# Designs tried in a protein design run: peptides against a protein of PDB entry 5YCA. Part 104

Target 1, 132 residues: chain A of PDB entry 5YCA
Amino acid sequence: RSLPAERNPLYKDDTLDHTPLIPKCRAQVIEFPDGPATFVRLKCTNPESKVPHFLMRMAKDSSISATSMFRSAFPKATQEEEDLEMRWIRDNLNPIEDKRVAGLWVPPADALALAKDYSMTPFINALLEASS

## One batch from the design tools (peptide; made by RFdiffusion4, then SolubleMPNN)

Design b2_p22_5_s4 (from b2_p22_5, 11 letters changed)
Fold by OpenDDE base, seed 4:
Structure b2_p22_5_s4 (fold): chain B 132 residues (1-132), chain A 22 residues (1-22)
Amino acid sequence: as target 1 above (132 residues)
Amino acid sequence: APPMSLDELEEIFEEEEELEEE
């Protein structure tokens, strides 16, 4: 596969300690037509453009939005590049398409695999360890 | 009903974050 050439400078160092990011995560209950669901969110701001994106985890099964990870990691990605990566995820990982929220959601192990590819490991570790 | 978009969910998150800072 071909990932976008330019990555969010927030993720320049994949080796950083994730523990300082844990208290930055927040749990939030969202109301859906079929009832409430709790998410854990982490606001990630590009230090150069100052454009934020949220990384997000469904509290119940710890599924993480792979689509949101991609969008945060690659701020200049085209829709075609996103589609290509989402196809790769479908072919190589274990994503689900949730009925409540769009995009591909992946289990923790898959999220960590993607995090390695996107240089987001500290952020995904924090998101997974945060309380809901 | 179709699933909520990620953009819409992020907007809800941002609104809540702003309220938490007040």
Scores: peptide ipSAE 0.754, ipTM 0.945, DockQ to the pose 0.908
Fold by OpenDDE base, seed 3:
Structure b2_p22_5_s4 (fold): chain B 132 residues (1-132), chain A 22 residues (1-22)
Amino acid sequence: as target 1 above (132 residues)
Amino acid sequence: APPMSLDELEEIFEEEEELEEE
């Protein structure tokens, strides 16, 4: 597959220690029509554009938003490029479409596979290890 | 009911973060 040409400079080094990012994660309860759900969020700001995006994990089953990962990693990607990557994820990983929140949600192992492709490994490791 | 968009969820996260910084 072909990923977008420009990547968020926040993710220039995939080898960084993830532990300093763990205390940056925050748990938050969101109210939905069928009841409350807890998410763990990590605010990631592009150091050049100063535009933030949130990486996010569902506390209950540790699913990670693959769509949010993509949007953070590739801030200049078109909707068409996002759609192509989401199709690849459907065909090659094990995503879930949650009824409460849009996008594709993937289990931890799949999230780490994507993190390697997007150069986001420290951030996803921190998100997975953070308390809820 | 349709699922909440990621943009809407990020907005809720941002609002909470602003409150945490006050």
Scores: peptide ipSAE 0.753, ipTM 0.944, DockQ to the pose 0.916
Fold by OpenDDE base, seed 5:
Structure b2_p22_5_s4 (fold): chain B 132 residues (1-132), chain A 22 residues (1-22)
Amino acid sequence: as target 1 above (132 residues)
Amino acid sequence: APPMSLDELEEIFEEEEELEEE
C-alpha cells in the first residue's frame, strides 16, 4: 500500500523511550446514549504546525482508534488517502466498527503494527500502558 | 442514533484538556 507523503514530524523517531509519554495520557469518561465509557487520550501536537490530534484507547478492551492514528500521523492526507488506508486495515487487520464512536478501532497488537508503519510506536506503547 | 464522529470526540477531549490546564 501507499501511505501519504508527508508525515507529522512529531513521529520522526520510532525508537524513542515511551516511558516519559505515559504520564501525559489522561483517562476521561464520555457519556453516550447507552451509558458512559472511559477513554484514555494522548494529545499529540505537530511541532511545526502546532495543530493537535488525540490518540485514543477504549479503556475496557484496549481498542485503539486506527483512524485517529492515521490522522495524527498524516495531517495533510486527503479523504481518499484515508479511505484507502481504512480499506487496507479492514482487509489485513482485525478492526472493529464501534456503534458509539466512528472510525476503525483495532486491538493492541494491530495498533502496534500500524504504529510501526506510521513511525509512532512510542506513543502507542505509552497509550497502551497508561492507567484508566 | 449514528456514532459520534472523531471530530466531536476530539472536541470533548480538548475542552477537558483546557480545564485540566487551569
Scores: peptide ipSAE 0.754, ipTM 0.944, DockQ to the pose 0.902
Fold by OpenDDE base, seed 2:
Structure b2_p22_5_s4 (fold): chain B 132 residues (1-132), chain A 22 residues (1-22)
Amino acid sequence: as target 1 above (132 residues)
Amino acid sequence: APPMSLDELEEIFEEEEELEEE
């Protein structure tokens, strides 16, 4: 596959300690038509553009939004590039298309695999370790 | 009902974060 050329400078170093990011994660209950669901969120701000994106985990099954990871990692990606990556995820990982929230949601192991590809390992580790 | 968009969910997260900072 071909990932976008430009990556969010927030993720320039994949080897950083993730523990300082854990207390930055927040649990939040969201109301849906079928009832409430708890998410763990981590606000990630591009240090150059100052544009934020949220990384997010479903508390119930620890699924991570792969789509949100991609959007945060590649701020200048086209819709075509996103679609291509989402297709790759469908073909190579174990994503879930949730009825409550759009995009592809992946289990922790898949999220960490993507995190390595996107240079987001500290952020995903923190998100997975945070309490809900 | 169709799933909530990620943009909408992020908006809800942002609103909550703003409240937490006040």
Scores: peptide ipSAE 0.754, ipTM 0.945, DockQ to the pose 0.903

Design b2_p22_6_s1 (from b2_p22_6, 9 letters changed)
Fold by OpenDDE base, seed 4:
Structure b2_p22_6_s1 (fold): chain B 132 residues (1-132), chain A 22 residues (1-22)
Amino acid sequence: as target 1 above (132 residues)
Amino acid sequence: SPEEAAARANLEAILAAFEAAE
């Protein structure tokens, strides 16, 4: 597959220590028709454009939004590029299409695989380790 | 579909809630 050419400069170094990011994560309860669900979020701001994106994890099963990861990592990606990547994820990983919240949600192992590809490992590790 | 539309709406609402809580 071909990932977008430009990546968020926030993710320039995949080897950074993730532990300082853990306390930046926040748990938040969201109300749905079938009841409440807790999400863990991490606000990731592009240091160049100053545009923020939220990474998000479902607390219950630790699923992480691959869509949010992609959009944060590749802020200039086209919709076509996103669609191609989401199709790749469907074909090669084990995503979940949650009926309540749009996007592809992937289990922790898949999230870390994507994180490696997107150079987001510290951020995904932090998101996974944060309390809910 | 209506289900997909609802899922998209929920995502947008969640993101708005995240931002508001920051």
Scores: peptide ipSAE 0.674, ipTM 0.933, DockQ to the pose 0.958
Fold by OpenDDE base, seed 3:
Structure b2_p22_6_s1 (fold): chain B 132 residues (1-132), chain A 22 residues (1-22)
Amino acid sequence: as target 1 above (132 residues)
Amino acid sequence: SPEEAAARANLEAILAAFEAAE
């Protein structure tokens, strides 16, 4: 598959140690009609544009938003490029479309596979290891 | 669908809550 040409310079080095990122993650309880749910978030700011994007994990089953990963990694991507990647994920990985929160949510192994493709491995490792 | 619209609205509200908590 073809990914967008320009990537967020925050992710220029996929080999960085992830452990300093763990304490930057935060747990937050969100209320839904069927009850509360805890999310773990990590604020990722593009060092050039200064625009932030949040990576997010559901605490209950450790699902991670692939949509949030893509939007952070490829800030200049078109909606068509995002749709194409989400279709690829549906066809090749094991995503869940959550009824309460929009986006494609993937299990940890799939998140790490995407992280490799997007050069986000340290950030996803930190998000997965953070407490909830 | 109404359910999909609600899911999108929930995501936007969550992101706003995340930013407010930083």
Scores: peptide ipSAE 0.673, ipTM 0.933, DockQ to the pose 0.951
Fold by OpenDDE base, seed 1:
Structure b2_p22_6_s1 (fold): chain B 132 residues (1-132), chain A 22 residues (1-22)
Amino acid sequence: as target 1 above (132 residues)
Amino acid sequence: SPEEAAARANLEAILAAFEAAE
């Protein structure tokens, strides 16, 4: 597969220690018609454009939004590029399309595989280790 | 579908709630 050419400079170094990012994660309860659900979020701001994106994890099963990862990593990607990557994820990983919240949600191992591809490993490690 | 539209709306509401809580 071909990923977008330009990546968020926030993710220029995949080898950084993730532990300083853990306390930057936040847990938040969201009310749905069928009951509450807790999400863990990490605000990731592009240091050049100053545009923020939230990475997000469902606290209960640790599913990570692959869609949010892609949009944060490749903020200038076209819809076609996103669609292509989401198709690849469907074909090669084990995502879930949650009925309550849009996007492809992937289990932790898949999230870390994507993080390696997107150079986001410290951020996804922090998101997964944060308390809920 | 209506379900998909609702899921998209929920995502947007969640993101707004995240930002408001920062």
Scores: peptide ipSAE 0.676, ipTM 0.934, DockQ to the pose 0.957
Fold by OpenDDE base, seed 5:
Structure b2_p22_6_s1 (fold): chain B 132 residues (1-132), chain A 22 residues (1-22)
Amino acid sequence: as target 1 above (132 residues)
Amino acid sequence: SPEEAAARANLEAILAAFEAAE
C-alpha cells in the first residue's frame, strides 16, 4: 500500500528507547451513558509545526486508535488518504468498530504492526506499557 | 447515522477533555 509522503518529524527514529515516554502517558476516565471507561493518552507534538495529536488506548482491552496513529504520523494527509488506509486496516488486520467512540481501534499486536509502518514503535510501546 | 454522529461527537469531546487535562 501507499502511505502519505510527509511524516511527522517526531517519528524520525523508530529505534529509540521507549522507556522515557512511559511516564508521559496519562490515564483519564471518560463518562458514557452506559458507564465510565478509562483511556490512556499520550500527547505527541510535532517538533516543527508545534501541533499536537493524542495517541489513545482503551485501558480495558488495550485497543489503540489506529485513526489517531495515522493522523499523528501523517499530519498533512487528506481525508481520502486516511480512508484508504483505514480500508486497508479493515482488510488486513483485526480492527474493532467501537460503538461509543469514533475511529478504527486495533488490538496491541496490530497497533505494533502499524507502528512499524508509521515509524512510531517507541510511542506505541510506551502507550501499551503505561499504567491505567 | 445518528449513532455514528454521536460516536464522532464523543471522540471530539474526549479529545477536548484530554487537552484540558494536560
Scores: peptide ipSAE 0.675, ipTM 0.933, DockQ to the pose 0.957

Design b2_p22_6_s2 (from b2_p22_6, 6 letters changed)
Fold by OpenDDE base, seed 3:
Structure b2_p22_6_s2 (fold): chain B 132 residues (1-132), chain A 22 residues (1-22)
Amino acid sequence: as target 1 above (132 residues)
Amino acid sequence: SAEEERAKENMERILKAFEEAE
């Protein structure tokens, strides 16, 4: 597969310690028409453009939004590039079947695999270890 | 589909809630 050429400079170093990011994560209960659900969020701001993006985990099963990871990592990606990556995820990883919230949601192991590809490992580790 | 539209609306709800809380 081909990932977009330009990556968010926030993710320039995949080897950094993730522990300082843990307290930056926040748990939040969201009210939906069919009931509440808890999410853990991590606000990630592009240091050059100053545009923020949220990484997110479902508290119940620890699923991570792969779509949000991609959009944060590749701020100038085209829709075609995103579609290609989402298809790759479907074909090579194990996204969950829940359709209540848009995007592809993947289990922790898959999220970490993607994090390596997107140079986001510290951020995903922190998101997974944060309290809910 | 209706299901896809509801899913998109739910994501928008999440993002709005996150922004308001930050």
Scores: peptide ipSAE 0.740, ipTM 0.948, DockQ to the pose 0.919
Fold by OpenDDE base, seed 1:
Structure b2_p22_6_s2 (fold): chain B 132 residues (1-132), chain A 22 residues (1-22)
Amino acid sequence: as target 1 above (132 residues)
Amino acid sequence: SAEEERAKENMERILKAFEEAE
């Protein structure tokens, strides 16, 4: 598959130590119409544009938002490029069937696979290790 | 669909909550 050409400079080095990012993660209970759910978030700010994106994990099943990963990694991606990647994820990985929250949510192993592709490994490792 | 709209609203709720908590 083809990923967008321009990547968030925050993710220029996939080999960085993830441990300093763990305490930057935050667990939060969010109230929905059908009840509460806990998420773990990591605020990731593009060092050039200063635009933040949140990476997020559902505490219940540890699923990670692949959509949020993609949008953080590729800030200038077109909708067509995103749609293409989301289709690829559906066809090649194991996204969660639960559709209570928008976007594609993937299990930890798939999140790490995507993290490697997007050069986000330290950030996803931290997100997965953080307390919920 | 209605389900898709609810899912979208839920994501917006999450993002708003995250921003308010930062």
Scores: peptide ipSAE 0.740, ipTM 0.948, DockQ to the pose 0.910
Fold by OpenDDE base, seed 5:
Structure b2_p22_6_s2 (fold): chain B 132 residues (1-132), chain A 22 residues (1-22)
Amino acid sequence: as target 1 above (132 residues)
Amino acid sequence: SAEEERAKENMERILKAFEEAE
């Protein structure tokens, strides 16, 4: 598959130690019409543009938003490029079928596979290891 | 669909809550 050409410079080094990122993660209870749910968030700011994106994990099953990963990694991607990648994820990985929250949510193993492709391994490791 | 709209609204709720908490 073809990923977007421009990647967020925040993710220039996939081999960095993830442990300093763990305390930057935050757990938060979100109130929904059907009840509360806990998410773990990591605010990731593009060091050049200063535009932030949130990476996020559902605390209950540790699912990670692949959509948010993609948008953070490729901030200049077109909708067509995103759609193509999301189709690839559906065809090749194991996204969660729950439709309560928009986007593709993937289990930890799939999130780490995507993280390798997007050069986000330290950030996803931190997000997965953070307390909820 | 109605379910898709609710899912989008839920994501918007999450993002708003995150931004307000930071």
Scores: peptide ipSAE 0.740, ipTM 0.948, DockQ to the pose 0.913
Fold by OpenDDE base, seed 4:
Structure b2_p22_6_s2 (fold): chain B 132 residues (1-132), chain A 22 residues (1-22)
Amino acid sequence: as target 1 above (132 residues)
Amino acid sequence: SAEEERAKENMERILKAFEEAE
C-alpha cells in the first residue's frame, strides 16, 4: 500500500525508548449519553507546526484509534489517502466491531503493527503501558 | 445513518473533553 509522503517530524525516530512517554499519558472518564467510559490519551504535538493530536486507547479492551494514529502521523494527508488506508486496515487487520465511537479501533497487536508502519512505536508502546 | 452520526458525536465529545483537561 501507499502511505502519504510527508510524515509528522515528531515520529522521526521509531527506535527511541518509550518509557519517558508513559507519564505523559492521562486516563480520563468520558460521560456519554449511554454511560461513562474511560480512555487513555497521549497529546502529540508536531514540533514544527505546533499542531497537537491526541492518541487514544479505550481502557476497557485496550483498543486504539487507528484513525487518530494516521491523522497524527500524516498531518497533510488527503481524505482520499486516509480512506485508502482505512480500507487497507479493514481488509488486512482486525478492527473492532463496536461503532460507539467513530473511526477504526484496533487491538493492541494491530496498533503496534500500524505503529511500525507509521514510525510511532515508542508512542504506542507508552500508550499501551500507561495506567487507566 | 443514525448510528454513524452518534458515533461521530461521541468522538467529538471525547476530543473536546481531552482538550479541556489539558
Scores: peptide ipSAE 0.740, ipTM 0.948, DockQ to the pose 0.910

Design b2_p22_6_s3 (from b2_p22_6, 8 letters changed)
Fold by OpenDDE base, seed 2:
Structure b2_p22_6_s3 (fold): chain B 132 residues (1-132), chain A 22 residues (1-22)
Amino acid sequence: as target 1 above (132 residues)
Amino acid sequence: SEEEKAAEENLKAILQKFEEEE
């Protein structure tokens, strides 16, 4: 597959220690018609553009929004590039399309696989280890 | 679909709530 050429400079080093990011994660209960659900989030700000994106984890099953990862990692990606990657994820990983919240939600192992591809490993590790 | 539209609106609302709590 082809990933976008330009990546968020926040993710220039995939080998960083993730532990300082853990306390930056936040848990929040969101109310839905079928009941409440807890999400864990991590605000990731592009150090150059100063544009923030939230990485998102469902507390219940630890699934992570692959869509949020992609949008954070590739701020200049076209919709076509996003669609292509989401198709790849559907074909190669184990995503869930949650009826409540848009995006492709992937289990932790898949999230870490994507994190490697997107150079986001420290951030996804932190998001997974954060308490809910 | 309407369900997909609702899910997208929910995402927007959630992201807004996240920002408000940061």
Scores: peptide ipSAE 0.608, ipTM 0.918, DockQ to the pose 0.953
Fold by OpenDDE base, seed 4:
Structure b2_p22_6_s3 (fold): chain B 132 residues (1-132), chain A 22 residues (1-22)
Amino acid sequence: as target 1 above (132 residues)
Amino acid sequence: SEEEKAAEENLKAILQKFEEEE
């Protein structure tokens, strides 16, 4: 598959220690009509453009928003490039589409596979290890 | 669909809440 050419410089080194990122994660309870759900988030700011994006995990089943990962990793991606990647994820991984919150949500193993592709491994490890 | 529209609106609202709590 073809990923966008320009990647967020925040993710220049996929081998960095993830542990300093763990305390930067935050848990938040969100109220829905059918009951509350806890999300864990990590605010990721592009060091050059200063534009932030949130990485998102559902606390209960540890599913990660692949859409949030893509948008953070590839800030200049077109909608067509995003659609192409989401189709690839549907065809090759095990995503779910949550009825409450938009995006493709993937289990931890799939999230780590994507993290390797997007050079986001430390950030996804931190998000998965953070308390809820 | 209406369900997809609602899910998108929920995402926007959640992201806003995240910013407010940072």
Scores: peptide ipSAE 0.606, ipTM 0.918, DockQ to the pose 0.957
Fold by OpenDDE base, seed 5:
Structure b2_p22_6_s3 (fold): chain B 132 residues (1-132), chain A 22 residues (1-22)
Amino acid sequence: as target 1 above (132 residues)
Amino acid sequence: SEEEKAAEENLKAILQKFEEEE
């Protein structure tokens, strides 16, 4: 498959130690009509543009928002490029479409597979290891 | 659908809350 040409320079090195990123993650309880849910987030700021994006994990089942990963990795991607990648994820991985929060949510193994493709491995490892 | 629209609105609200807490 084809990914967008421009990638966030924050992810230039996929081999960095992830442990310094763990304490940068934050947990927050969100209230929904059917009950509360805890999310773990990591604020990822493009070092050149200074535009932030949040990576997101559902604390309960460790599902990661693939949509948030894509938007952080490829901030200049078109909607068409995003749609193509989301279709690929549906066809090749095991995403869940949550009724409460939009996006494709993938299990940890799938998130790490995507992280390798997007050069985000340290950030996803940190997000998965962070306390909730 | 209305359900999908609600999920999108929830995402926007959550992201806003994240920024407010940072």
Scores: peptide ipSAE 0.606, ipTM 0.917, DockQ to the pose 0.957
Fold by OpenDDE base, seed 3:
Structure b2_p22_6_s3 (fold): chain B 132 residues (1-132), chain A 22 residues (1-22)
Amino acid sequence: as target 1 above (132 residues)
Amino acid sequence: SEEEKAAEENLKAILQKFEEEE
């Protein structure tokens, strides 16, 4: 597959220690018609453009939004590029489409596989270890 | 689909709430 050419400079080093990012994560309860659900989020700001994106985890089953990862990693990606990557995820990983919140939600192991591809490993490790 | 549209609207609303809390 082909990933977008320009990547968020926030993710220039995939080998950094993730532990300083853990306390930056936040948990929030969201109300839905079928009941409340807790999400853990991490605000990731592009150091050059200053545009933020949130990485998202469902607290209960630790599913991570692959869509949020892609949009944060590749801020200048076209819709076509995103669609192609989401198709690849469907074909190669184990995503779930949640009827409440849009995007492809993947289990922790798949999220870490994507994190390696997107150079986001410290951020996904922190998101997975954060309290809910 | 209507369900997909609702899910997209929910995502937008949630992201807005996140930003308001940061």
Scores: peptide ipSAE 0.609, ipTM 0.919, DockQ to the pose 0.927

Design b2_p22_6_s4 (from b2_p22_6, 7 letters changed)
Fold by OpenDDE base, seed 3:
Structure b2_p22_6_s4 (fold): chain B 132 residues (1-132), chain A 22 residues (1-22)
Amino acid sequence: as target 1 above (132 residues)
Amino acid sequence: SAEEEAARKNLEEIEKKFEEAE
């Protein structure tokens, strides 16, 4: 597969210690028609553009939004590039689709695999270790 | 597509709720 050329400069170093990011995560209950659900979120701001994106984990099963990871990592990606990556995820990982929150959600192991590809390992480790 | 637009808006609504809680 081919990932977008330009990556969020926030993720320039994949080897940093993740522990300082853990206390920056927040748990939040969101109300849906079928009931409440708890998410753990991490606000990630592009240091150049100042545009924020949220990484997010479902508290119940620890699934992480691959779509949000991609959008944060590649803020200038086209819709076509996103579609191609989502197809790759469907073919190579174990994603699920949630009726409440759009996009592909992947289990922790798959999220870490994507994190390596997107240079986001510290951020995903922190998101997974944060309390809900 | 209409489906893609709906999905985008759905995620934006969730992120808006996150931002409001910041």
Scores: peptide ipSAE 0.582, ipTM 0.905, DockQ to the pose 0.507
Fold by OpenDDE base, seed 4:
Structure b2_p22_6_s4 (fold): chain B 132 residues (1-132), chain A 22 residues (1-22)
Amino acid sequence: as target 1 above (132 residues)
Amino acid sequence: SAEEEAARKNLEEIEKKFEEAE
């Protein structure tokens, strides 16, 4: 597959210690028509554009939004590039589609695989270790 | 597509709720 050429400079170093990011994560209950759900979120701000994106984990099954990861990692990606990556995820990982929150959600192991590809390992590790 | 637009709006709504809680 071909990932977008330009990546968020926030993720320039995949080897950084993730522990300082853990306390930056926040748990939040969101109300949906079928009931409440708890999410753990991490605000990630592009240091150049100052545009934030939220990485997010479902507290119940620890699944991570792959769509949010992609959008944070590749702020200049086209819709076609996103669609291509989401198709790759469907074909190669174990995503689920939640009826409450759009996009593809992947289990922790798959999230870490994507994190490596997107150079987001510290951020995903922190998100997974944070309390819900 | 219409479904993609709805999906985008859905995620934006969730992120808005996150931001409001910051």
Scores: peptide ipSAE 0.583, ipTM 0.906, DockQ to the pose 0.511
Fold by OpenDDE base, seed 5:
Order: sequence, then structure tokens, then C-alpha cells
Structure b2_p22_6_s4 (fold): chain B 132 residues (1-132), chain A 22 residues (1-22)
Amino acid sequence: as target 1 above (132 residues)
Amino acid sequence: SAEEEAARKNLEEIEKKFEEAE
């Protein structure tokens, strides 16, 4: 498949040790109409543009927001490019659509597969290992 | 579309809550 040409320079090295990122993750309870849900989040700031995006994990089932991964990795992607990738995820992985939080959520194994494609492996490993 | 806009707004609202807790 074709991914956007420009990638967030934060993810220039996919081989870095993930352990220093673990304490940067934060757990947070969000209130929804049908009840509270706990998320683990990691603030990822583009070192050149200084624009932040949050990576997100649901504490309950460890699913990761693929949509947020894509937007963080490819900050200049068009809506059409995002739509194409989300369709690929639907066709090739095991995404879940949550009624409370939009986007595609994928299980840990699928998240790590995407992380390899997006050069985000250290960040996703840290997000998965962080305490909730 | 309206649905895509609603989805974008939803995620932005969640991120806003995260940022407010920083």
C-alpha cells in the first residue's frame, strides 16, 4: 500500500529503546454518557513543528487508536490518504469502532504491526507497557 | 461529510480533555 510521503521526524528511528517513554505515559478517566472509561495517553510532539498529538490506549482491552497513530505519524496527510489507510486496516487487520471515541481501534498485535509500518515501535511498546 | 466532521470533532474533544489534564 501507499503511505503519505512525509513522516513526523519524531519517528525517524524505529530501533530506539522504548523504556524511557514509559514514565511519560499518563492514565486518565474520561466520563461518557454511558459511564467512565480509562485511557493511557502519550503526548507526542513533532520536534520541528512543535505540534502535539496524543497516542491513546484503552485500559480495559489494551486497544490502540490506529487513527491517532496515523495522524501523529503523517501530520500532512490528506483526508483521502487517511481514508485509504483506514480502509486497508479494515481489510487486513482486526479493527473495532467504538461508539464513544471515533476512529479505528486495533488490538496490541495489530498496533505493533502498524507501528512497524509507521516507524513508531518504541512509542507503541511504551504505551502498551505503561500502567493504567 | 457531516459524519467525518463529527468523528474529527469527537477525537479533538478527547484530545482537549487530555491537554487540559497536562
Scores: peptide ipSAE 0.584, ipTM 0.906, DockQ to the pose 0.509
Fold by OpenDDE base, seed 2:
Structure b2_p22_6_s4 (fold): chain B 132 residues (1-132), chain A 22 residues (1-22)
Amino acid sequence: as target 1 above (132 residues)
Amino acid sequence: SAEEEAARKNLEEIEKKFEEAE
């Protein structure tokens, strides 16, 4: 598959130690119409544009937002490029669609596979290891 | 589409809640 050409410079090195990122993760309870849900989040700021995006994990099943990963990794991606990748994820991984939070959510193993493709491995490892 | 717009707004709302808690 084809991924967007320009990647967030925050993710220039996929081999970095993830442990310093763990304490930067935060657990947060969000209230929804059908009840509360706990998320673990990691604020990722593009060092050039200074635009932040949040990576997020559902505490209940450890699913990670692939959509948020993509948007953080590829800040200049078009909607068409995002749609293409989300289709690929749907066809090749095991995503779920949560009625409360939009986008595709993938289990930890799939998240790590995407992380490798997006050069986000340290960030996803940290997000997965953080407490909820 | 309207659905895509709703999805975008939904994610933005969640991220806003995250940001407010920072």
Scores: peptide ipSAE 0.585, ipTM 0.906, DockQ to the pose 0.516

